# Ledger of designs, part 38: peptides against a protein of PDB entry 3MAZ

Target 1, 99 residues: chain A of PDB entry 3MAZ
Amino acid sequence: VLNPMPACFYTVSRKEATEMLQKNPSLGNMILRPGSDSRNYSITIRQEIDIPRIKHYKVMSVGQNYTIELEKPVTLPNLFSVIDYFVKETRGNLRPFIC
Target 2, 99 residues: chain A of PDB entry 3MAZ as posed
Amino acid sequence: VLNPMPACFYTVSRKEATEMLQKNPSLGNMILRPGSDSRNYSITIRQEIDIPRIKHYKVMSVGQNYTIELEKPVTLPNLFSVIDYFVKETRGNLRPFIA

## One batch from the design tools (peptide; aimed at target 1 E69 E89)

Design b2_p29_8_s4 (made by RFdiffusion4, then SolubleMPNN; from b2_p29_8, 15 letters changed)
Fold by OpenDDE base, seed 4:
Structure b2_p29_8_s4 (fold): chain B 99 residues (1-99), chain A 29 residues (1-29)
Amino acid sequence: as target 1 above (99 residues)
Amino acid sequence: MAEEEKQKELEKEVEEKAAKSKKENVLLD
């Protein structure tokens, strides 16, 4: 099966991504989406540790890799690895939104 | 950095990004 992009990738705006996650939390809590004006991407999450919280992260295209903009940046070889990183490092708290 | 340390770091980053997302994160709106 050809899958060029992660299943949780959607060509939606920040606002639309937020609405998607809020409307159907059972389908996942993480969306990958296009950046504002570049070849970069953004991750939108909706965590419910205490109360629902929406947060966004930049995923910058750097050469053939991708860097998650954190205090300590994390560079990964592809977008699938980016999604995997968010899932693994949160021990499954974050799950890709699949509709 | 150990796995547990990475997890705590990411969780901290996740929390910190919330308040700054609109100002620091220029995203498609």
Scores: peptide ipSAE 0.065, ipTM 0.641, DockQ to the pose 0.039
OpenDDE base, seeds 1, 2, 3, 5: peptide ipSAE 0.053, 0.044, 0.042, 0.056; ipTM 0.578, 0.563, 0.556, 0.557

## One batch from the design tools (peptide; aimed at target 1 K55 E69)

Design b2_p30_1_s2 (made by RFdiffusion4, then SolubleMPNN; its pose is not in this set)
Fold by OpenDDE base, seed 4:
Structure b2_p30_1_s2 (fold): chain B 99 residues (1-99), chain A 30 residues (1-30)
Amino acid sequence: as target 1 above (99 residues)
Amino acid sequence: EEEEEEKRKEEEEKKKLEEELKELQEELLK
């Protein structure tokens, strides 16, 4: 049985993800999306700590793991762990977008 | 010039969150 994708995964573009988050902020503020023509992914967030800010992060497939492209990269075993990382590190400020 | 400025701002915004995540991680570990 193949593993499912995280609930906040959508086959959308960078622009579409931004529009989704802006249109329905009550549904969450984090989307996982496919990378262009690659085994990689991207995360789009709309965080509202001070003012609404749209940010994008690359999630690179490295061997059997995934690395979040940060100044200090974070490597995790699967995409669910990637989503969990963003949720937990922000103490729930980031929430997966569920429509 | 406008494209370059927008890129710099995006990189700065990304870096700000990276620092925030680091600080929150450290707080959780204390």
Scores: peptide ipSAE 0.055, ipTM 0.536, DockQ to the pose 0.070
OpenDDE base, seeds 1, 2, 3, 5: peptide ipSAE 0.033, 0.046, 0.038, 0.042; ipTM 0.527, 0.529, 0.542, 0.492

Design b2_p30_2 (made by RFdiffusion4)
Pose (drawn by RFdiffusion4):
Structure b2_p30_2 (pose): chain A 99 residues (1-99), chain P 30 residues (1-30)
Amino acid sequence: as target 2 above (99 residues)
Amino acid sequence: EEEVAELEEEVAELREEVRELEEEVAELEE
């Protein structure tokens, strides 16, 4: 079976992820990346609801699951599920960045 | 909005430190 990282996962920095989303909005507005200074992960999004805004979220590895660090944290079993949550919670506003 | 985002980031970092400390306490208890 294939169990790769999500399609929007790139081994890029916070700055590189920000630049990728600005340069190619047509390809999506959400990137998963390695968490700086941890084995965890970060999501970087570019939303254009009111004005363009770059936001970063922490996704923590906890046991065999991942916890998205929100006001009310959400725990899911894998990274595909985390991407699904970000898409669902934003009602489809967020789309994975497919380079 | 920027001040709220900075506080949310600090809260996420503090939660991470608390989970790490709880894991160290559980290892010492074993």

Design b2_p30_2_s1 (made by RFdiffusion4, then SolubleMPNN; from b2_p30_2, 19 letters changed)
Fold by OpenDDE base, seed 3:
Structure b2_p30_2_s1 (fold): chain B 99 residues (1-99), chain A 30 residues (1-30)
Amino acid sequence: as target 1 above (99 residues)
Amino acid sequence: EEEKEKELEKKAEEREKELEEELKRLLEEL
């Protein structure tokens, strides 16, 4: 049994996540999804600056925490904090996809 | 105490910059 997950979590593939974000940009531009590994996750974003661009980030389960794969990794206590981090650090540019 | 608080804030700002830079690189690579 999984504990409560962020609202933008969907059990979808990388491809499906991309399609979801492309079809309904107004609903948000960030999706959390299962990773290829059992306890890992991935975040897919669709950034629109000049043209639409898709980017994926790996979120690794480390002990009881989660680490976002960045040049300088960021470790947070739960997946909710991971989502909040992406929202805060981009000053609201990234928003969880809610359908 | 105050110095430690400023140190933590500095680290937070650095991490913010790193994420922004990573997103920005998508444009530079094209």
Scores: peptide ipSAE 0.083, ipTM 0.548, DockQ to the pose 0.025
OpenDDE base, seeds 1, 2, 4, 5: peptide ipSAE 0.067, 0.066, 0.058, 0.075; ipTM 0.589, 0.590, 0.588, 0.596

Design b2_p30_2_s2 (made by RFdiffusion4, then SolubleMPNN; from b2_p30_2, 16 letters changed)
Fold by OpenDDE base, seed 5:
Structure b2_p30_2_s2 (fold): chain B 99 residues (1-99), chain A 30 residues (1-30)
Amino acid sequence: as target 1 above (99 residues)
Amino acid sequence: EDEEEKKLEEEAEKREEELEKEKELEELLK
């Protein structure tokens, strides 16, 4: 049995995620997507402070938890918590892409 | 045609993700 995925999860490639975020910035700027041929995931963001910048983050499945691959890795219990972390740590600058 | 292009794109995606070293999310606020 598979739990529901976060609303900003889409079965799209790295390129497709970038295009989605570029076409409709008003719908959000953060997408969760499948990792490359693995049980892991990636997060693609489009931040527009000065100029548009695309970044990608690895979300690695570790045991029953998920680790965000940062300089100082952050481990969380589920993908919903991962999305929440991105929103909270950026003070709402990042918002899940909802279409 | 589309299959070969898709394969190349997937390989590029894998390489780029392996090379990415992301800093803390606080750095995004700067």
Scores: peptide ipSAE 0.175, ipTM 0.659, DockQ to the pose 0.037
OpenDDE base, seeds 1, 2, 3, 4: peptide ipSAE 0.162, 0.152, 0.159, 0.160; ipTM 0.671, 0.679, 0.642, 0.651

Design b2_p30_2_s3 (made by RFdiffusion4, then SolubleMPNN; from b2_p30_2, 18 letters changed)
Fold by OpenDDE base, seed 3:
Structure b2_p30_2_s3 (fold): chain B 99 residues (1-99), chain A 30 residues (1-30)
Amino acid sequence: as target 1 above (99 residues)
Amino acid sequence: EEEEEKKLEEKAEEREKELKKLEEELKKLE
């Protein structure tokens, strides 16, 4: 009924996330994963506009919210909002990896 | 046909720009 984590969340490493995205690009190009030894998270994406490119974004847990570490930080209320932000800001270019 | 294809291409281009902007704004990569 209510999921505690976004569907594209996987308890995988940076390397594993990269492999997942490369292996099945049709399933999506964005994965949310846990940060190293912390309550933080990371977003791994696989862009293939011209050539395949892997990028990683840091999502910091701050109080009851989450902040994407950008030059101009973006703070959101939950991880679902974080995923939504990436989808909306890229106008659908980024899509959650669902397997 | 051709116009719709062009419109689709424009949307793709916009998506690319937005993604690039986001990447350029990133403070620190993991």
Scores: peptide ipSAE 0.115, ipTM 0.591, DockQ to the pose 0.027
OpenDDE base, seeds 1, 2, 4, 5: peptide ipSAE 0.064, 0.062, 0.077, 0.039; ipTM 0.499, 0.518, 0.521, 0.463

Design b2_p30_2_s4 (made by RFdiffusion4, then SolubleMPNN; from b2_p30_2, 15 letters changed)
Fold by OpenDDE base, seed 4:
Structure b2_p30_2_s4 (fold): chain B 99 residues (1-99), chain A 30 residues (1-30)
Amino acid sequence: as target 1 above (99 residues)
Amino acid sequence: EEKKEEELEKKAEEREEELEEEEKEEEEEE
Protein backbone atom coordinates (compact mmCIF):
# COMPACT_ATOMS: atom_id res chain seq x y z
CA VAL B 1 0.00 0.00 0.00
CA LEU B 2 1.38 3.36 -1.06
CA ASN B 3 0.93 5.95 1.68
CA PRO B 4 1.81 9.49 0.64
CA MET B 5 1.96 10.83 4.21
CA PRO B 6 4.25 9.97 7.13
CA ALA B 7 2.73 7.89 9.92
CA CYS B 8 2.97 10.82 12.35
CA PHE B 9 0.73 12.98 10.16
CA TYR B 10 -2.61 13.86 11.73
CA THR B 11 -5.28 16.28 10.58
CA VAL B 12 -5.27 18.14 13.89
CA SER B 13 -4.90 21.73 15.05
CA ARG B 14 -1.91 23.16 16.88
CA LYS B 15 -3.74 22.85 20.19
CA GLU B 16 -4.86 19.28 19.54
CA ALA B 17 -1.32 18.25 18.57
CA THR B 18 0.07 19.71 21.79
CA GLU B 19 -2.55 17.86 23.83
CA MET B 20 -1.82 14.58 22.04
CA LEU B 21 1.89 14.83 22.81
CA GLN B 22 1.30 15.81 26.43
CA LYS B 23 -1.26 13.08 27.06
CA ASN B 24 0.72 10.17 25.59
CA PRO B 25 4.45 10.97 25.60
CA SER B 26 5.33 7.27 25.37
CA LEU B 27 3.88 7.13 21.84
CA GLY B 28 6.36 9.67 20.48
CA ASN B 29 7.02 13.38 20.64
CA MET B 30 6.64 14.66 17.06
CA ILE B 31 3.51 15.34 15.00
CA LEU B 32 3.14 16.55 11.44
CA ARG B 33 -0.07 18.49 10.82
CA PRO B 34 -1.71 20.68 8.19
CA GLY B 35 -0.65 24.29 8.00
CA SER B 36 -2.97 27.22 7.55
CA ASP B 37 -2.29 27.15 3.80
CA SER B 38 -3.20 24.32 1.44
CA ARG B 39 0.30 23.08 0.57
CA ASN B 40 2.04 23.91 3.84
CA TYR B 41 2.47 21.91 7.03
CA SER B 42 3.62 22.34 10.61
CA ILE B 43 5.66 20.17 12.95
CA THR B 44 4.84 20.15 16.65
CA ILE B 45 7.37 18.60 19.02
CA ARG B 46 7.63 18.01 22.76
CA GLN B 47 11.22 17.57 23.91
CA GLU B 48 12.38 16.86 27.46
CA ILE B 49 16.14 17.41 27.18
CA ASP B 50 16.25 19.75 30.18
CA ILE B 51 12.61 20.62 30.81
CA PRO B 52 9.49 19.86 28.77
CA ARG B 53 9.26 22.25 25.84
CA ILE B 54 6.71 22.55 23.06
CA LYS B 55 7.97 23.85 19.73
CA HIS B 56 6.24 24.47 16.42
CA TYR B 57 8.00 24.58 13.06
CA LYS B 58 6.67 25.66 9.69
CA VAL B 59 7.20 23.37 6.71
CA MET B 60 6.67 25.34 3.54
CA SER B 61 6.00 23.89 0.11
CA VAL B 62 8.57 25.29 -2.32
CA GLY B 63 8.16 23.97 -5.83
CA GLN B 64 8.41 20.20 -5.59
CA ASN B 65 10.31 20.36 -2.29
CA TYR B 66 9.69 21.36 1.33
CA THR B 67 11.56 23.92 3.39
CA ILE B 68 11.72 23.75 7.17
CA GLU B 69 11.53 27.31 8.47
CA LEU B 70 14.69 27.52 10.57
CA GLU B 71 17.18 30.32 11.06
CA LYS B 72 19.12 28.47 8.40
CA PRO B 73 16.34 26.93 6.30
CA VAL B 74 16.59 23.30 5.24
CA THR B 75 15.08 22.12 1.96
CA LEU B 76 14.13 18.47 1.49
CA PRO B 77 12.48 16.50 -1.34
CA ASN B 78 9.45 15.11 0.55
CA LEU B 79 7.68 14.96 3.91
CA PHE B 80 9.26 11.62 4.79
CA SER B 81 12.65 13.30 4.51
CA VAL B 82 11.38 16.12 6.73
CA ILE B 83 10.51 13.64 9.48
CA ASP B 84 13.83 11.85 8.99
CA TYR B 85 15.67 15.16 9.33
CA PHE B 86 14.10 15.87 12.73
CA VAL B 87 14.92 12.35 13.94
CA LYS B 88 18.54 12.43 12.77
CA GLU B 89 19.30 15.98 13.88
CA THR B 90 18.23 15.07 17.41
CA ARG B 91 20.04 11.71 17.30
CA GLY B 92 16.76 9.94 17.91
CA ASN B 93 15.49 12.16 20.71
CA LEU B 94 12.58 13.08 18.47
CA ARG B 95 10.37 10.14 17.53
CA PRO B 96 7.25 10.23 15.34
CA PHE B 97 4.04 10.04 17.35
CA ILE B 98 2.33 6.77 16.49
CA CYS B 99 -1.12 5.96 17.90
CA GLU A 1 27.48 11.42 33.05
CA GLU A 2 25.20 11.69 30.05
CA LYS A 3 25.73 13.58 26.82
CA LYS A 4 22.91 15.96 26.05
CA GLU A 5 20.98 15.33 22.86
CA GLU A 6 21.42 17.79 20.04
CA GLU A 7 18.69 20.40 19.81
CA LEU A 8 17.33 21.93 16.65
CA GLU A 9 18.28 25.50 15.90
CA LYS A 10 16.09 28.49 16.69
CA LYS A 11 13.21 29.91 14.61
CA ALA A 12 10.37 28.07 16.25
CA GLU A 13 7.53 29.11 18.50
CA GLU A 14 8.88 27.74 21.75
CA ARG A 15 7.20 27.56 25.13
CA GLU A 16 7.74 25.73 28.37
CA GLU A 17 5.15 23.09 29.14
CA GLU A 18 2.84 24.45 31.81
CA LEU A 19 -0.48 23.25 33.20
CA GLU A 20 -3.55 25.06 31.90
CA GLU A 21 -1.47 26.95 29.33
CA GLU A 22 -3.44 28.11 26.33
CA GLU A 23 -1.90 27.24 23.00
CA LYS A 24 -1.35 30.00 20.48
CA GLU A 25 -3.28 30.16 17.23
CA GLU A 26 -1.72 28.57 14.15
CA GLU A 27 -1.52 31.98 12.48
CA GLU A 28 1.06 32.98 15.08
CA GLU A 29 3.48 30.52 13.47
CA GLU A 30 3.87 33.12 10.70
Scores: peptide ipSAE 0.075, ipTM 0.618, DockQ to the pose 0.037
OpenDDE base, seeds 1, 2, 3, 5: peptide ipSAE 0.040, 0.062, 0.038, 0.073; ipTM 0.606, 0.628, 0.572, 0.633

Design b2_p30_3_s3 (made by RFdiffusion4, then SolubleMPNN; its pose is not in this set)
Fold by OpenDDE base, seed 4:
Structure b2_p30_3_s3 (fold): chain B 99 residues (1-99), chain A 30 residues (1-30)
Amino acid sequence: as target 1 above (99 residues)
Amino acid sequence: SEEKRKEEEEKKKEEELKKELEELQKELLE
C-alpha cells in the first residue's frame, strides 16, 4: 500500500486550491496538490503579510526524494518533510490547510 | 496630535513585522 499523505494534501486543481484558501483562511493557508499528469506535486499558499498573496511552488519527484523548486532548490526525503519545511522556515506563518 | 502619533506608532509596528516576515521568508517570497 501507499504511504500516508500529509493532512493538507487534496486532489484539487490550482484553481480549486486557491478558492479553498480564500474561502476559509482560518483553516490554514497551505495546500499540497498533485502535479498535472505526473508524479510531481505543487504547493499553493495564501499569505496575508500586507495584501493577499497567492503563490505556487513545484515539488519535483527526484528518485526517492522531493525537490522544492526555489531560487536555491531544497531536497527532502518525503512530502511530510516538504510541508514541515514550509512551516518551519516561515516560523509558523504558513500552516497546513485542514478541513 | 496624540491620535496621529498613536496611528504612526501602529503603522511602524506593522511595517516592522512585515519586514521581519519578508526577511525570514526571503527564499520563499522571491
Scores: peptide ipSAE 0.037, ipTM 0.456, DockQ to the pose 0.048
OpenDDE base, seeds 1, 2, 3, 5: peptide ipSAE 0.033, 0.036, 0.033, 0.036; ipTM 0.496, 0.460, 0.513, 0.477; seed 3 fails the geometry check

Design b2_p30_3_s4 (made by RFdiffusion4, then SolubleMPNN; its pose is not in this set)
Fold by OpenDDE base, seed 3:
Structure b2_p30_3_s4 (fold): chain B 99 residues (1-99), chain A 30 residues (1-30)
Amino acid sequence: as target 1 above (99 residues)
Amino acid sequence: DEEEKEKKKEEEEKKKEEEELKKLQKELLE
């Protein structure tokens, strides 16, 4: 009955996620990981527009949906949609990290 | 020329991609 987690979800810390992305950039540049609270998550990315940079985004569980903590918050129905949002908005610059 | 038009399209797409990513970067968790 429960939906599976996105393929780029890993039960790792911020530090571990950073290391994963740095070690194997060819596998993707975006990881979904647990947040400080049980139902919250974080997105860690390694962008390479100019130089490699690690960035983090907060994803809050709100009722049955998820809200990406942005200046203009974006609410989506599930975590798959959250990942899709990052991929589509960046026109493929961000890709889910797949081990 | 088709070659120039295609090159221009690729540059525009790359520019839009970078701008969207930069937009997100302004609203980071940290």
Scores: peptide ipSAE 0.103, ipTM 0.564, DockQ to the pose 0.121
OpenDDE base, seeds 1, 2, 4, 5: peptide ipSAE 0.091, 0.051, 0.069, 0.052; ipTM 0.545, 0.493, 0.494, 0.486; seed 4 fails the geometry check

Design b2_p30_4 (made by RFdiffusion4)
Pose (drawn by RFdiffusion4):
Structure b2_p30_4 (pose): chain A 99 residues (1-99), chain P 30 residues (1-30)
Amino acid sequence: as target 2 above (99 residues)
Amino acid sequence: SEEKRELSATLRHIRENNTLPYIPASHFEP
């Protein structure tokens, strides 16, 4: 079976992720990346609801699950599920960045 | 934390004001 990283996962820095989203909005507005200084992950989004804003979120590895660090944390079993949550929670506003 | 509340508020704001069609995340996977 194939069990790769999510399609919007790129081994890029916070800065590189920000630049990728600004340069190619047509390709999506969400990138998953390695978490700086941890074995965890970060999600960088560019949303244009009111004005363009770049936001970063922490996704922590906890046991065999991942916890999205939100006001009310959400725990899911894998990274595909985490991407699914971000899409669902934003009602489809967030779309994985497919380079 | 304050940062978590601010980031969560951003997601709520996106949800309440989104006008784009919903597309399942699975459609973006190979």

Design b2_p30_4_s1 (made by RFdiffusion4, then SolubleMPNN; from b2_p30_4, 11 letters changed)
Fold by OpenDDE base, seed 4:
Structure b2_p30_4_s1 (fold): chain B 99 residues (1-99), chain A 30 residues (1-30)
Amino acid sequence: as target 1 above (99 residues)
Amino acid sequence: SEENKELSEELKYARENNTKEYVPASEFEP
C-alpha cells in the first residue's frame, strides 16, 4: 500500500525532529516535516561521519513540483523524489528515518 | 550534473568547515 507521504514524514517541530534523530540514529538520519506554510516542508538531517552534524533544508511547493532551497535550487516532481534525491546524492549516507 | 554537485558541495561544506557539533539555525525556521 502506497502512502500519500514519504515514510520519513512526521508532523513534528524542528526541535522535535532534531531530538528524534539524536535519540535513535539507527532508525535513519533524515526527516521530512511541515514548514511554516502548510504546502511547504523542511528536511532535517543528521549526518554522522566524523561527528554528528545537523542541518535543515527548505522544500518549497512550486506549482505541481517541489524545490529544494540550495544555493542553486533543485526542482523535483514530488516529495518521494525529494527524499530519493537526498539518498542518491549522498550515496546512501542519508537514509529516511523510519519508526 | 551541476544540481547534484551543488547538493554534494553543500553537505560537504557542512562537515568540513565545522570542528564542533554543527547545529545551525534552520534556513526556513527561527
Scores: peptide ipSAE 0.037, ipTM 0.593, DockQ to the pose 0.082
OpenDDE base, seeds 1, 2, 3, 5: peptide ipSAE 0.032, 0.034, 0.036, 0.030; ipTM 0.577, 0.574, 0.589, 0.572; seed 2 fails the geometry check

Design b2_p30_4_s2 (made by RFdiffusion4, then SolubleMPNN; from b2_p30_4, 12 letters changed)
Fold by OpenDDE base, seed 5:
Structure b2_p30_4_s2 (fold): chain B 99 residues (1-99), chain A 30 residues (1-30)
Amino acid sequence: as target 1 above (99 residues)
Amino acid sequence: SEELKELQEDLEEARKNNTKPYVPASSFEP
């Protein structure tokens, strides 16, 4: 059985996502959520570098792919790859939030 | 934008340091 969405996808607002990550940091520090526009998404993270910080990234649907809105944008073929990118590029510092 | 630059810089910093996640004791409930 394949899930159409990553396990860390939740239908929550920016505020709710922040609260989820702050309340249960042991469950992970990254969630995928709907963006303000249809077929777009956002990644919310709670990451400790110097201190714990909340950040939000736009994930834009572009054709059949998805682009992470960074100063240097990153385009990936699906949302699973988006999650994988955040995990690998942070060397495991970011982990999907799993309830 | 400045916001996007800051976000990417945070991500890059995480790559360099591979800092472990902060898990405070108060986050655990019986």
Scores: peptide ipSAE 0.093, ipTM 0.611, DockQ to the pose 0.263
OpenDDE base, seeds 1, 2, 3, 4: peptide ipSAE 0.066, 0.090, 0.046, 0.083; ipTM 0.615, 0.618, 0.660, 0.659; seeds 2, 3, 4 fail the geometry check

Design b2_p30_4_s3 (made by RFdiffusion4, then SolubleMPNN; from b2_p30_4, 11 letters changed)
Fold by OpenDDE base, seed 2:
Structure b2_p30_4_s3 (fold): chain B 99 residues (1-99), chain A 30 residues (1-30)
Amino acid sequence: as target 1 above (99 residues)
Amino acid sequence: SSENKELQADLDYARENNTKPYVPASSFEP
């Protein structure tokens, strides 16, 4: 039995995620998608503070948790927490893409 | 490849220049 995934999770490629965010920016600016490897994921964001900028970040599945490799790695218990991290760390600038 | 090496800076920049009202991630879940 697979646990539910965040609403902003889509089984799309890097390119498709980019196009989704660019086409409908009013629906949000953050997408969670499958990584190139088996149990890993990627976060694609479209920041539009000054000019639109697309970025992709890796989220590693480690044991039963998820780790975001930063200077000081952040480990979270589930993918919902991963999304929450991005939202809170930007005080709401990043918002889940809801299509 | 990913841009994780820039992530912290990107998050900080977004926070410092954010004009959108804060809405919890949970508010976007059904």
Scores: peptide ipSAE 0.714, ipTM 0.944, DockQ to the pose 0.662
OpenDDE base, seeds 1, 3, 4, 5: peptide ipSAE 0.650, 0.690, 0.695, 0.687; ipTM 0.917, 0.935, 0.937, 0.934

Design b2_p30_4_s4 (made by RFdiffusion4, then SolubleMPNN; from b2_p30_4, 11 letters changed)
Fold by OpenDDE base, seed 4:
Structure b2_p30_4_s4 (fold): chain B 99 residues (1-99), chain A 30 residues (1-30)
Amino acid sequence: as target 1 above (99 residues)
Amino acid sequence: SEELKELQEELEEAREKNTLPYVPASSFEP
């Protein structure tokens, strides 16, 4: 089965995503969700290294690619690569939320 | 409304100079 969107994509609000991650941290700590504009997205994470910390990232559709809004923006070819980037760069600390 | 508040938060989010998630030093190094 080929999914058109990453498994951690949910059509939820910023608030709902936060609550999902808080309620079931064992299922993962990263959610991809719709952004305020068409074809844009947001990433919500909940790290718990020392204390729980919620952060949100903008993922902007730019042409055929996606740009993660960071101090040094990162452009990737698709949303699967965006998720992979977060997993890789954190050496597995971030894991997609799967329920 | 809550929807409007969340929209405003997402707009503010777009203006932030965000950084990569913090990860402490580990014995595992890819």
Scores: peptide ipSAE 0.149, ipTM 0.665, DockQ to the pose 0.057
OpenDDE base, seeds 1, 2, 3, 5: peptide ipSAE 0.142, 0.148, 0.147, 0.147; ipTM 0.665, 0.664, 0.657, 0.664

Design b2_p30_5 (made by RFdiffusion4)
Pose (drawn by RFdiffusion4):
Structure b2_p30_5 (pose): chain A 99 residues (1-99), chain P 30 residues (1-30)
Amino acid sequence: as target 2 above (99 residues)
Amino acid sequence: NPMENLDSSGHDGSTESEKEVTERINENHS
């Protein structure tokens, strides 16, 4: 079976992820990347609801699961599920960045 | 607003917003 990282996962820095989203909005507005200084992960999004904003979110590995660090944390079993949550919670506003 | 539940939980990359988000995560894990 194939079990790769999500399609929007790139081994890029916070700065590189920000630049990728600005340069190619047509390709999506969400990137999963390695968490700086941890084995965890970060999500970087660019949303244009009111004005363009770049936001970053922490996804922490906890046991065999991942916890999205939100006001009310959400725990899911894998990274595809985390991407699904971000899409669902934003009602489809967030789309994975497919380079 | 689709971003309502997410706006306050993230940070924009500034030192201040990174500190606030770290404090909030540390309180949740205390």

Design b2_p30_5_s1 (made by RFdiffusion4, then SolubleMPNN; from b2_p30_5, 12 letters changed)
Fold by OpenDDE base, seed 4:
Structure b2_p30_5_s1 (fold): chain B 99 residues (1-99), chain A 30 residues (1-30)
Amino acid sequence: as target 1 above (99 residues)
Amino acid sequence: NPMSSLENSGWDGSKESEKKYEERIKEQLS
């Protein structure tokens, strides 16, 4: 089966995403969700390196690419690459939330 | 530290944190 969106994409609000991650941490700790604009997205994570921490990041659609708004912005060709970036950057600490 | 980039970015869900995040984005775009 070919999915057009990453498996951790859910049409949920920021509040709902936070609640999902808090209620079922064993299912993963990263969610991709719709942004305020049509082609923009947000990432919500819940890392437990020391204590549980919720963080949100904006993923902006720029042309045919996506830019993660970080201290140093990262531009990637698709949303799958965005998810991959978060996984690799954290050396597997972040994992997509799969229901 | 590969985690530092993510730790130094984003917002925690509070309005104040989001405002600071937005300001950082504006600075990057300017």
Scores: peptide ipSAE 0.621, ipTM 0.902, DockQ to the pose 0.793
OpenDDE base, seeds 1, 2, 3, 5: peptide ipSAE 0.620, 0.615, 0.617, 0.617; ipTM 0.902, 0.901, 0.901, 0.901

Design b2_p30_5_s2 (made by RFdiffusion4, then SolubleMPNN; from b2_p30_5, 15 letters changed)
Fold by OpenDDE base, seed 4:
Structure b2_p30_5_s2 (fold): chain B 99 residues (1-99), chain A 30 residues (1-30)
Amino acid sequence: as target 1 above (99 residues)
Amino acid sequence: NPFASLENSGYDGSKESEEKYNERIEKQRS
């Protein structure tokens, strides 16, 4: 099955995403959701290194690419690469939320 | 720290209220 969007993409608010991750942590700890503007998105994660911590990231559409708003911004070619980046950077600590 | 490279302010850049955001989300779901 070819999905046009990453499997962890849900049309949910920041609040709803937070609740989803808290309610079913076994399903994953990363959600991609709509941003305030069209073509922009946000990532909500639940860090679980020591204690659970909710973090949010802005993913901005820039031309044909996407930039993750970090202290040191990262630009990637598509949303699938964005999700992959989060997974790889955390060495698998982050996993897309699949329900 | 596996999150060392993912530091930010924790702000997703939303400029609208949660209520207005939810309204847009519901519209998108329809």
Scores: peptide ipSAE 0.339, ipTM 0.732, DockQ to the pose 0.227
OpenDDE base, seeds 1, 2, 3, 5: peptide ipSAE 0.290, 0.338, 0.343, 0.333; ipTM 0.692, 0.730, 0.736, 0.721; seed 3 fails the geometry check

Design b2_p30_5_s3 (made by RFdiffusion4, then SolubleMPNN; from b2_p30_5, 17 letters changed)
Fold by OpenDDE base, seed 2:
Structure b2_p30_5_s3 (fold): chain B 99 residues (1-99), chain A 30 residues (1-30)
Amino acid sequence: as target 1 above (99 residues)
Amino acid sequence: DPFASLENSGYDGSEESRKKYEERVKKQLS
């Protein structure tokens, strides 16, 4: 079953995601991509507060929910909520990469 | 700091950083 995915989802590798964010920072600084294991995902961000900083986070599928593997894990009902979480937590500093 | 909640998490892509992150994740999942 193919369901809608967040606009910033791309079937790219960690390396490709990093390159995308570095090449076109004006398009956004957050990408959702497939994880190494099925049903899991990863988030790649490019923090731009001061100097550019790339970070990757795992988003693990747990039952019907998704858990962002942070220091204090956050579980959300869907991937759209995951994206929303990153946007809100950073007060809008993170924006989905829209190509 | 708008990235405060994310600062102590994730990895920067280096193998060392990734390994440390993986260990933390594994611990949390157990």
Scores: peptide ipSAE 0.694, ipTM 0.939, DockQ to the pose 0.869
OpenDDE base, seeds 1, 3, 4, 5: peptide ipSAE 0.685, 0.685, 0.681, 0.682; ipTM 0.939, 0.938, 0.935, 0.938

Design b2_p30_5_s4 (made by RFdiffusion4, then SolubleMPNN; from b2_p30_5, 16 letters changed)
Fold by OpenDDE base, seed 5:
Structure b2_p30_5_s4 (fold): chain B 99 residues (1-99), chain A 30 residues (1-30)
Amino acid sequence: as target 1 above (99 residues)
Amino acid sequence: NPFASLENSGYDGSKESKEEYEKRIKKQRS
């Protein structure tokens, strides 16, 4: 049984995710998307500190958990926790893209 | 820096993506 996915999950490519975030920044700045031909996922964000920058993160499925590929990797129990981590770590700078 | 804990070695917008490369090449042909 497939559990519910975060609201910011979309079956889009890296390119499409980038375009979505750039075209409608008011809807949020973080998208979760499927990895290409894999059980893994990717997160695309649009950070705005000084200059808008698009960044991508790999979210690897490891057993029943998920690991965010960071300089210091973080492992979480589900995709909702992954999204929550990005929101909380940036103190609200990142918000799920909801369209 | 609110992104201090989110450093990674992947594509961060400073490198040219595959799509951007293809677009650039397409424009050069015109």
Scores: peptide ipSAE 0.330, ipTM 0.711, DockQ to the pose 0.238
OpenDDE base, seeds 1, 2, 3, 4: peptide ipSAE 0.309, 0.311, 0.312, 0.310; ipTM 0.705, 0.684, 0.704, 0.682

Design b2_p30_6 (made by RFdiffusion4)
Pose (drawn by RFdiffusion4):
Structure b2_p30_6 (pose): chain A 99 residues (1-99), chain P 30 residues (1-30)
Amino acid sequence: as target 2 above (99 residues)
Amino acid sequence: SKEDLYLKEPSEEELERREKERKEREEEEE
C-alpha cells in the first residue's frame, strides 16, 4: 500500500511556504511543512476572505495521533485527516497547494 | 458568515502554557 505524506506537504521553511502561496495562488492556499525546532508539523495558509492574510498553525504529534492546536484542540489519526479537517472547517476555502 | 471561514486560534498565553506542559511531560517520560 502507499501511505505518503499529504500532497500539500513540502519540506520548506515558514518563509518558503509563504512565498510559494503568494507566487502561485492558482495551485492552492495551504501547505503542510515540518515544524521548526520539533518533530511536529505546521500548516501555513493564505486566505483572501477580507484581505490576503498568511496564518500558521501547529499540528502536534501526540501518541499515534495529531492534535491541531486551536482554541478548542482537535485530534485526528493521521495527516490526511488533518488536511481534511482544515478543508471541512473552512467550508472549502482552504485547498491544498499542489505544486 | 465570513467568521465561519476562519480557524479559531488559542491566545498566545494559552499556547505557551500548552507548549510548556507538553515539554515537561515529554522530559518526565524520558

